# Designs tried in a protein design run: peptides against a protein of PDB entry 6UG1. Part 13

Target 1, 304 residues: chain A of PDB entry 6UG1
Amino acid sequence: SNEERKRRKYFHMLYLVCLMVHGFIRNEWINSKRLSRKLSNLVPEKVFELLHPQKDEELPLRSTRKLLDGLKKCMELWQKHWKITKKYDNVGLYMRTWKEIEMSANNKRKFKTLKRSDFLRAVSKGHGDPDISVQGFVAMLRACNVNARLIMSCQPPDFTNMKIDTSLNGNNAYKDMVKYPIFWCEVWDKFSKKWITVDPVNLKTIEQVRLHSKLAPKGVACCERNMLRYVIAYDRKYGCRDVTRRYAQWMNSKVRKRRITKDDFGEKWFRKVITALHHRKRTKIDDYEDQYFFQRDESEGIPD
Target 2, 301 residues: chain A of PDB entry 6UG1 as posed
Amino acid sequence: SNEERKRRKYFHMLYLVCLMVHGFIRNEWINSKRLSRKLSNLVPEKVFELLHPQKDEELPLRSTRKLLDGLKKCMELWQKHWKITKKYDNEGLYMRTWKEIEMSANNKRKFKTLKRSDFLRAVSKGHGDPDISVQGFVAMLRACNVNARLIMSCQPPDFTNMKIDTSLNAYKDMVKYPIFWCEVWDKFSKKWITVDPVNLKTIEQVRLHSKLAPKGVACCERNMLRYVIAYDRKYGCRDVTRRYAQWMNSKVRKRRITKDDFGEKWFRKVITALHHRKRTKIDDYEDQYFFRRDESEGIPD

## One batch from the design tools (peptide; made by RFdiffusion4, then SolubleMPNN)

Design b1_p9_3_s2 (from b1_p9_3, 3 letters changed)
Fold by OpenDDE base, seed 4:
Structure b1_p9_3_s2 (fold): chain B 304 residues (1-304), chain A 9 residues (1-9)
Amino acid sequence: as target 1 above (304 residues)
Amino acid sequence: SLFDEILEE
């Protein structure tokens, strides 16, 4: 019905704000001074020096290569620190079906919200789910004075799916779900003026995204619970930015149709949400990033 | 709350 379409759109919007606020709160917890002091001790001086290379005026790429080597070593150090990766309870922050939402409304299952103290303890011990592990990795990089962002792929229910039954049948549903991350890291490369993508936990990869990312879900089964629609970046200064354009090859032709921002009302509303979560002034880093997004929009073209 | 500000405007 038209009413059910409206209900699903409104519920998608509400759920999206809840997810974005969750990302904001986790980003604040990462900035813990107590955690920072503990995590800085995991990084030896030689690795710290690689994270902070001098500018090579002859070949800036040499400085980027040192930073990439430092980040690789940080991923190795993080894997040694992280002792226990817990499975998600149910689907974690992956996308729920409409049927699962309706069934959960009837069951007053108190989401066991992890407290800040429990999060800090989990990161400090190296015990938790993959999301806590990624968040802790970002905290370690920030403890080393690296400009690292927490990235969150927000998975609100698909308001474009008007099917009554949205049950997902599959023996490998969990493996397909967790094949791609929901949380990852970005690191600012001051030499190339680009964000470096770092997945320390899932794919264990570092990439400089040009046209597509390895972190973008591919295949029907993987996309059932992980649709690339809202990739939000949270920086150390409480900046909040939509970085979906980096990870979406087909932003204009495919991704936009599945976002609330497909119409002017949704675009204005989503801009208000981003603005409310953005607690810092604009910087030259934002200018370089916006220029990159512009070039990516031009290179994709406008879908006919 | 952040929710109230986004829903009331």
Scores: peptide ipSAE 0.015, ipTM 0.607, DockQ to the pose 0.544
Fold by OpenDDE base, seed 3:
Structure b1_p9_3_s2 (fold): chain B 304 residues (1-304), chain A 9 residues (1-9)
Amino acid sequence: as target 1 above (304 residues)
Amino acid sequence: SLFDEILEE
């Protein structure tokens, strides 16, 4: 019905705000001075020097290569620190079906929200789910004065799915779900004027994304609970930016149709949510990023 | 501040 379509759209919007606020709160928690002092001790001086290379005036790419090597070593150090990767409780922050939402409304399952103190303890001990691990990795890089962003792929329920029953019958549902991350890291490369993508936990990869990312879900089974639609970046200065364009190969042709921003009302609404979560002034880094997004939109073209 | 330089670079 038209009323059910409206209901699903509004519920998607509410759920998206809750997810974006969750990302904001986690980004605040990883800025903890107490955590920073503990995590900086995990990074040897030689690795710190690689994270902060001098600019090579002859070949700036040499400086980028040092930074990439530093980030690789940080990922290896983080893997040694992290002792226990817990499975998600149910589906974690992956996408729920409409049936699961309706069933959860009837069952007042108090999702035990992790407290700030418990999060800081989990990161310090290296014990937690993959999301906590990624968030802790971002905290370690920030403790080393690296301009590292927390990235969150927000997974609100699909308001474009009008099926009554959206049950998922997959035998490998959990494996397919966790094949791609929900949280990852970006690091600013001041030499190339680009964001470097880092997945320290799931795929254990470092990328300089041009047209597509390895972090973008592929295949029907993986996309059931992880649909790339809202990739939000949270920086150390409480900036909040939509970076979906970086990770979406087909932003205009495919991704936009699944976003609230497909219409003017949704675009204006989503811009208000981003603005409410963006607590810093604009910088030259934002200008370089917007130029990159513009070039990516021109290169994709308008879908015929 | 060193933090502002990294954001303005």
Scores: peptide ipSAE 0.014, ipTM 0.529, DockQ to the pose 0.024
Fold by OpenDDE base, seed 2:
Structure b1_p9_3_s2 (fold): chain B 304 residues (1-304), chain A 9 residues (1-9)
Amino acid sequence: as target 1 above (304 residues)
Amino acid sequence: SLFDEILEE
């Protein structure tokens, strides 16, 4: 019905805001000075130097290579630190079906929201789910003065799915769900003027995204609970930016149709949400990023 | 709350 369409759109919007605020709160928590002091001690001086290479005036690419090597070593150090990877409770922050939402509204399952103190303890001990692990990795890089962003792929329920029953069938549903991350890291490369994508936990990969990312979900089963639609970047200065364009190969042709921003009302609303979560002034880094997004939009073209 | 401000506009 039209009413069910409106209800699903509204619930998608509300759920999206909740997820984006969750990301914002986690981004504040990883800025903890107490956590920073503990995590900086995990990084040896030689690795710190690789994270902060001098600019090679002859070949800036040499400086980027040092940074990439430093980031690789940080991923290795992080894996040594992380002792216990907990399975997600149910589906974590992956996408729920409409049926699961309806059933969960009836079941007063008190989701024990992880408190800040418990989060900081979890990261410090190396005990937690993959999201906590990624967030802790971003905290470690920030503790080393690296300009690292927390990236969140927000998974609100699909308001474009109008099926009455949206139950997911399959024995491997959890494996397919966790195949791609919900949280990852981006690091600013001051030499190439680009963001480096780092997945320290799931795929354990570093990439310089040009046209597509390895972190973008592929295949029907993986996309059931992880649909790339809202990739939000949270920086150390409480900046909030939509970086979906980086990770979406087909932003205009495919991804936009699944976003609230498909219409002018949704675009304006989503811009208000981003603005409310963006607590810093614009920088030259944002200019380079917007230029990259512009070039990506031109290169994709407008779908006919 | 930050939620209420975003939803009341």
Scores: peptide ipSAE 0.016, ipTM 0.620, DockQ to the pose 0.561
Fold by OpenDDE base, seed 1:
Structure b1_p9_3_s2 (fold): chain B 304 residues (1-304), chain A 9 residues (1-9)
Amino acid sequence: as target 1 above (304 residues)
Amino acid sequence: SLFDEILEE
């Protein structure tokens, strides 16, 4: 019915806000001064120097190469620190079906909300799920004075799916679900004026995204619980930005149709949510990023 | 501050 379509759209919006607020809170927690002091001790001086290379005036690419080598070594150090990777409880922050949402409303399952103290302990010990591990990696880079963002791929239920979801079948569903991350890192490269993408935990990759990312889910089974629609960046200064354009090859033709921003009402609403979570002034880094997104929109074209 | 320089660069 038209009523059920409106209900699903509204529930998608509410769920998206809850996810974006969760990302904001986790970004605040990883700014902990106590955690920062502990995590800086994991990075030796030689690796710190690689993270902060001098500008090569002849060839700025040499400075970028040093930064990339520093980030690679930080990923290796992080793997040595991280002792226990826990499985997610149920589906974690991956996308739920409409049936799972309806069943969860009936079952008062007490979501054990992880407290700030328990999170900080988990990161400090190297014990937790992949999301906690990525968030801790961002905290380690920030402890080394690196301009690192926490990235979250928000997975609200698909309001464009009007079918009664058949139960997603058994054991293979978890492997397909966790094949691509929900959380990752971006690092500002001041030499190339670009964000570097870092997945320290799942794919263990560093990339300079041009047209597409390795982190973008591929294949039907992987996209059932991980649909790239809302990739939100949280910086160390409590900035909040939509960076979906970086990771979406087909933003205009495919991704936009599955976003709340497909219509003017949804665009205006989503912009208000971003603005409410953005707690810093605009910077030149935002100008370079917006210019890159503009060039990517022009290069994709408007779908006919 | 060192933090402002990194945001202005």
Scores: peptide ipSAE 0.014, ipTM 0.526, DockQ to the pose 0.024

Design b1_p9_3_s3 (from b1_p9_3, 3 letters changed)
Fold by OpenDDE base, seed 3:
Structure b1_p9_3_s3 (fold): chain B 304 residues (1-304), chain A 9 residues (1-9)
Amino acid sequence: as target 1 above (304 residues)
Amino acid sequence: DLFKKILEE
């Protein structure tokens, strides 16, 4: 019905705001001074120097290579620190079906909200789910004065799915769900004027995304609980930016159709949400990023 | 409040 379509759209909007606020809160917790002091001790001076290379005036690429090597070593150090990767409770922050949402509304399952103190303890001990691990990795880089962003792929229920039963017919094994991350890191490369993508936990990869990312879900089974639609970046200065364009090859042709921003009302609404979560002034880094997004939109073209 | 304001506007 038209009523059910409206209901699913509004519920998607509410769920999306809750996810984006969750990311904002986790980003604040990452900025803990107590945690920063502990995590800085995990990074030897020699690795710190690689994270902060001098500008090579002859070949700026040499400086980028040092930064990439420093980030690789930080991933290795993080793997040594992290002792226990817990499985998610149920599906974690991966996408739920409409049936699962309706059934959960009847079952007041107390979502055990992780307290700030418990989060800080989990990161300090190296014990937690993959999301906590990624968030802790971002905290470690920030402790080393690296301009690292927390990235969140927000997974609200698919309001474009109008099926009554949205149960997943397949044995969508936990393995297929967690094949791609929900949280990752970006690091600003001041030499190339680009964001470097870092997945320290899931795929254990570093990318300089041009057209494609390895973090973009591929295949039917993986996309059932992980649809790339809302990739939100949270920086150390409480900036909030939509960076979906970086990771979406087909933003205009495919991704936009599954976003609330497909219409003018949804675009205005989503811009209000981003503005409410963005607590810093614009910088030259934002100008370089917006220029990159513009070039990506031009290169994709208008969908036929 | 903020959530209500964002959803009701």
Scores: peptide ipSAE 0.027, ipTM 0.705, DockQ to the pose 0.862
Fold by OpenDDE base, seed 2:
Structure b1_p9_3_s3 (fold): chain B 304 residues (1-304), chain A 9 residues (1-9)
Amino acid sequence: as target 1 above (304 residues)
Amino acid sequence: DLFKKILEE
C-alpha cells in the first residue's frame, strides 16, 4: 500500500539517524585519552616515523609510500594486539529485513547495550567484534597523531523493497554478511591530498580509491545485508561527512535510487542530519575531498 | 548497541 511505503520510508529515516548517532558516539569513545595512552604504546618509534614522513619535495610519492608502509605495519601490530574476534550477535549492524524488524519488535530481546567502559576495556584487551576492532584501530592511529577517520557504512532497511516477506533463504547468510565490513578507516595523505582507505580487520587491505573500492559489496548475497548507500566519515575533531561517492562506482545510476536523498525532501533532510552531527569548521581537506567527489560525479555522468 | 536496543524495543 501507499501507507506501507510511507511507513518503510519513515522507519528507514529513523533507523538511519540512529545508526549515524551510533557512529558519532563510537567516534567520541575512540577519542578517549586513557585508551590513546594505552594504544600509542603498541606503535614503536620506527613505525611512528613512517606514519609521519618528511615531505619529499622532489617526489611526494616517496612520502606516501612511507605512510602506506607505516599503515601496513600498524595493521600487523593491530592483529598481534587483537586476541579474540567475537561473532556478531544476530546480524550486528548489518541490514535487517522488514520481516526481521517486525519480528524483533514483537520479541523484546533485551540487547545489552555496550557501555563506554566495556568498550574501552574490550579495545584495551583486544576482545570484541570486528566493529570494535576497527574502531580500536582508528583509536590507535589517532593516538599516533594520524588524521584517521572512522568510516561507517550505515545499513538501514531497504525502503525500496516493498515485498511483504523479505526473508533471506541463504544457508551461508552469516559468511556472506561479514564478507565486507561495515566499519573501516580512512587516513589523510597530506602529500597526495587524498584519503587512504584502510580495512584493518576484514579484508586487511589498504587502498587509494580512484573509481571503486574493494570494500564495496559485490554479489547478490553480500548486498542483502550490506548495501552501500550511506558511507559516513567521522573524524577526530567530530566532523561528519558523507563519503559514499568515494566507494560508489555507480552513485548516480544505482546508489541514489536506494537512498533517502533520491528526492529533494530527502536530500534536505539528510543534509540536516549531517549538519547536526558535524561539529567542526570546514578545512582545506574538505575542499580537496569535495573536488574529488565533483570530479567523480562528472566522470560518472548523469544516468540516461 | 543503543541502536540494537531501539530496534528490539
Scores: peptide ipSAE 0.028, ipTM 0.737, DockQ to the pose 0.069; fails the geometry check
Fold by OpenDDE base, seed 5:
Structure b1_p9_3_s3 (fold): chain B 304 residues (1-304), chain A 9 residues (1-9)
Amino acid sequence: as target 1 above (304 residues)
Amino acid sequence: DLFKKILEE
């Protein structure tokens, strides 16, 4: 019905806000001074120097290469620190079906909320799910004075899916679900004036995204619980930005149709949510990023 | 976590 379409749209909006607020809170937690002091000790001076290369005036690419090598070594150090990767309880922050949402509303299952103290302990011990691990990695880079962002791919239920029963075939569902990450890192390269993408946990990859990312879900089974729609960046200064354009090859033709921002009302609403979570002034880094997004929009074109 | 709480309300 038209009413059910409206209900699913509003529930999607509410769910999206809750996810974005969750990302904001986790971004505050990883700024913990106590955690920062502990995690800085994991990074040797030689690796710290690679993270902070001098500008090579002859060939700025040499400085970028040092930064990339430093980030690779940080991923290796993080793997040594992380002792236990827990499976997600149920689906974690991956996309739920409408049926799962309805069933969850009826079943008052007490979700154990992870407290800030429990999170800090989990990161310090190296014991937790992949999301906690990525968040801890961002905290380690921030402890080393790196301009690292926490990236969250928000997975609200698909309001474009009007099917009543969206039961997913059970057995391979977890492997397909976790094939691509929900959380990752971005690091500012001051030499190339670009964000570097870092997945330290899942794919264990570093990318300089131009047109596409390896972190973008591919295939029907992987997209059932992980749809690239709302990639939100949280920086060390409590900035909040939509960076979906970086990771979406087909933003205009494909991704926009599955976002609340497909219409003017949704665009205005989503901009208000971003603005409410954005607690810093604009910087030259934002100008370079917006220029990159503009060039990507021109290169994709407007779909007919 | 907060999200889990909102789904329980």
Scores: peptide ipSAE 0.028, ipTM 0.737, DockQ to the pose 0.077
Fold by OpenDDE base, seed 1:
Structure b1_p9_3_s3 (fold): chain B 304 residues (1-304), chain A 9 residues (1-9)
Amino acid sequence: as target 1 above (304 residues)
Amino acid sequence: DLFKKILEE
């Protein structure tokens, strides 16, 4: 019905805001001065120097290569620090079906809310789920004065799915679900004027995204619970930006159709949400990023 | 409060 379509759209919007607020709160927690002091001790001086290379005026690419090597070593150090990777409780922050949402509303399951103190302890000990691990890695880079963003792929229920039963088939759902991350890191390269993508936990990869990312879900099974639609970046200064364009190869042709921003009302609403979560002034870094997104939109073209 | 206002608009 038209009413059920409206209900699912509204619930998607509410759920998306809750996810984006969760990302904002986690981004605040990883700015903990106490945590920063502990995590800085994991990075030896030689690795710190690689994270902060001098500008090579002859070949700026040499400076980028040093930064990339520093980030690789930081990933290796992080793997040594992280002792226990816990499985997600149920589906974590991956996408739920409409049936699962309806069933969960009937089940008074107390969501175990992780407190700030418990999060900081988990990161400090190296014990937690993959999301806590990624968030801790971002905290370690920030402790080394690296301009690192927390990236969150927000997974609200698919309001474009009007099926009554959206039950996912089969027990292999967990392996397919966790194949691609929900949280990752971006690091600003001041030499190339680009964001570097870092997945320290799942794929253990560093990439300079041009046209496509390795972190973008590929294949039907993994896309059931991880649909790339809302990739939100949270910086150390409480900036909030939509960076979906970086990771979406087909933003205009495919991804936009699955977003609330497919219509003018949804676009205006989503801009209000981003603005409400964006607590810093614009910088030249935002100008370079917007220029990159513009070039990506032009290169994709308008869908026929 | 702000988030409630954003959802009620």
Scores: peptide ipSAE 0.027, ipTM 0.706, DockQ to the pose 0.975

Design b1_p9_3_s4 (from b1_p9_3, 4 letters changed)
Fold by OpenDDE base, seed 4:
Structure b1_p9_3_s4 (fold): chain B 304 residues (1-304), chain A 9 residues (1-9)
Amino acid sequence: as target 1 above (304 residues)
Amino acid sequence: SLFQEILEE
């Protein structure tokens, strides 16, 4: 019905705001001074020097290569720190079906909200789910004065799916779900004027995204619970930015149709949400990023 | 709450 379409759209919007606020709160928690002091001790001086290379004026790429090597070593150090990767309770922050939402409304499932103290303890011990691990990795890089962002792929229920039963028939549903991350890291490369993508936990990869990312879900089974639609970046200064354009190859032709921003009302509303979560002034880094997004929009073209 | 501010605007 038209009513059910409206209900699903409104519930998608509500759920999206809750996810984006969750990302904001986790980004605040990883700025903990107590956690920073503990995590800085995991990074030896030689690795710290690689994270902060001098500018090579002859070949800036040499400085980028040092930074990339430093980030690789940080991923290796993080793997040594992290002792226990817990499975997600149910689906974690992956996408729920409409049926699962309806069933959850009837069951007062007390979501065990992790307290800030428990989060800080989990990161300090190296015990937690993959999301806590990624968030802790971002905290370690920030403790080393690296301009690292927390990235969150927000997974609200699909308001474009009007099927009544959206049951997922997968024996391997969990394996396919966790194949791609929900949280990752970006690091600012001051030499190339680009964000470097870092997945320290899931794919254990570092990439300089051009047209597509390895972190973008591929295949029907993986996309059932992880649909790339809202990739939100949270920086150390409480900036909030939509970085979906980086990770979406086909933003204009495919991804936009599945976002609330498909119409002018949804675009204005989503911009209000981003603005409310963006607590810093604009910087030259934002200018370089917006220029990159513009070039990516031009290179994709407008879908006919 | 941030959510109320976004809904009331």
Scores: peptide ipSAE 0.022, ipTM 0.688, DockQ to the pose 0.542
Fold by OpenDDE base, seed 3:
Structure b1_p9_3_s4 (fold): chain B 304 residues (1-304), chain A 9 residues (1-9)
Amino acid sequence: as target 1 above (304 residues)
Amino acid sequence: SLFQEILEE
């Protein structure tokens, strides 16, 4: 019905804001001075120097290579720190079906909200789910004065799915759900003037994304609970930016149709949400990023 | 709340 379409759109918007606020809160928690002091001790001086290379005036790419090597070593150090990767409770922050949402409304399952103190302890001990691990990795890089962003792929329920029964086919195993991450890291490369993508936990990869990312879900089974639609970046200065364009190969042709921003109302609404979560002034880094997104939109073209 | 303002507009 038209009423069910409106209800699902509204619930998608509500759920999306809750997810984006969750990302904002986690980004505040990883700025903890107490956590920073503990995590800086995990990075030896030689690795710190690689994270902060001098600019090579002859070949700036040499400086980028040092930074990439430093980030690789930080990922290896993080794996040594992290002792226990817990499975998610149910589906974690992966996408729920409409049926699962309706059933959960009837069952007052107290989602045990992790407290700030418990989060800081989990990161310090190296015990937690993959999301806590990624968030802790971002905290470690920030403790080393690296301009690292927390990235969140927000997974609200699909308001474009109008099926009554949205049960997943029994083949969607936990392994297919967690094949691609929900949280990852980006690091600013001041030499190339680009963001470097880092997945320290799931795929254990470092990328300089041009047209596509390895972090973008592929295949039907993986996309059932992880649809790339809203990739939000949270920086150390409480900036909030939509970076979906980086990770979406087909932003205009495919991804936009699954976003609230498909219409002018949804675009204006989503811009208000981003603005409310963006607590810093614009910088030259934002200018370079917007220029990159513009070039990516021109290169994709308008869908026929 | 800011949230209600964002959803009611």
Scores: peptide ipSAE 0.022, ipTM 0.678, DockQ to the pose 0.946
Fold by OpenDDE base, seed 2:
Structure b1_p9_3_s4 (fold): chain B 304 residues (1-304), chain A 9 residues (1-9)
Amino acid sequence: as target 1 above (304 residues)
Amino acid sequence: SLFQEILEE
């Protein structure tokens, strides 16, 4: 019905704001001075030097290579620090079906909200789910003065799915769900003027995204609970940016159709949400990023 | 908060 379409759109918008606020709060928590002091001690001086290479004036690529090596070593150090990777309770922050949402609303499950103190303890001990682990990794890089962003792929329920029953069938639902991350890291490369993508936990990969990312979900089963639609970047200065364009190969042809921003009302609304979560002034880094997004939009073209 | 409850389910 038209009413069910409106209800699902509204619930998608509400859920999206909840997810984006969650990302903002986690980004604040990882800026903890107490956590920073503990995590900086995990990084030896030689690795710190690789994270902060001198600019090679002859070949800036040499400086980027040092940074990439430093980031690789940081991932290895992080794996040594992290002792216990917990499974998600249910689906964590992965996408729910409409049926699961309806059933959840009927179940007074006391969700144990992870308190800030518990989060900081979890990161410090190296005990927690993959999201806590990624967030802790971003905290470690920030503790080393690296310009690292927390990236969140927000998974609100699919308002374009108008099926009455949206039950997912499959024995491997959890494995397919966790195949791709919800949280990852980006690091600013001041030499190439680009963001480096780092998944320290799930795929354990570093990439310089040009056209597409390895972190973009592929295959029907993986996309059931992880649809690339809203990739939000939270920086150390409480900046909030939509970086979906980086990770979406087909932003205009495919991704836009599944976003609230498919219409002018949704675009204006989503811009207001981003603006409300963006607590810093614009920088030259944002200019380089917007130029990259522009070039990616031109290269994709407008779908006929 | 309800927000965190929805996020932790």
Scores: peptide ipSAE 0.020, ipTM 0.687, DockQ to the pose 0.062; fails the geometry check
Fold by OpenDDE base, seed 5:
Structure b1_p9_3_s4 (fold): chain B 304 residues (1-304), chain A 9 residues (1-9)
Amino acid sequence: as target 1 above (304 residues)
Amino acid sequence: SLFQEILEE
């Protein structure tokens, strides 16, 4: 019905805000001074120097290569720190079906909210789910004075899916779900004027995204619970930015159709949400990023 | 709040 379409759109919006606020809170928690002091001790001086290379005036690419090597070594150090990767309870922050949402509303399952103290302890011990691990990795880089962003791929229920029963029948559903991450890291390269993408936990990859990312879900089964629609970046100064354009090859032709921002009302609403979560002034880094997004938009073209 | 605006619409 038209009413059910409105209800699903509304519930998608509410769920999206809750996810974005969750990302904001986790981004605050990883700025903990107590956690920072503990995690800085995991990074040897030689690795810290690689994270902060001098500018090579002859070949700026040499400085970028040092930063990339430093980030690789940080990923290796993080793997040594992390002792226990827990499975997600149910689906974690991956996309729920409409049926699962309805069943969860009927079942007053006490959502055990992880407290800040429990999170800080989990990161310090190296015991937790993959999301806690990624968040801890971002905290370690920030402890080393690296301009690292927490990235969250927000997975609200698909308001474009009007099927009543959306139950996912399959024994491999968990493996397909966790094939691609929900959380990752970005690091600012001051030499190339670009964000470097880092997945320290899932794919264990570092990339300089040009046209497409390895972190973008591919295949029907993987996309059922992980749809690239709302990739939100949280920086160390409480900036909040939509960075979906980096990771979406087909933003205009495919991704936009599944976003609330497909219409002017949704665009204005989503801009209000971003603005409410953005607690810093604009910087030259934002100008370089917006220029990159503009070039990516022009290169995709308008969908026919 | 943005939450109240969303709940009142």
Scores: peptide ipSAE 0.021, ipTM 0.676, DockQ to the pose 0.487

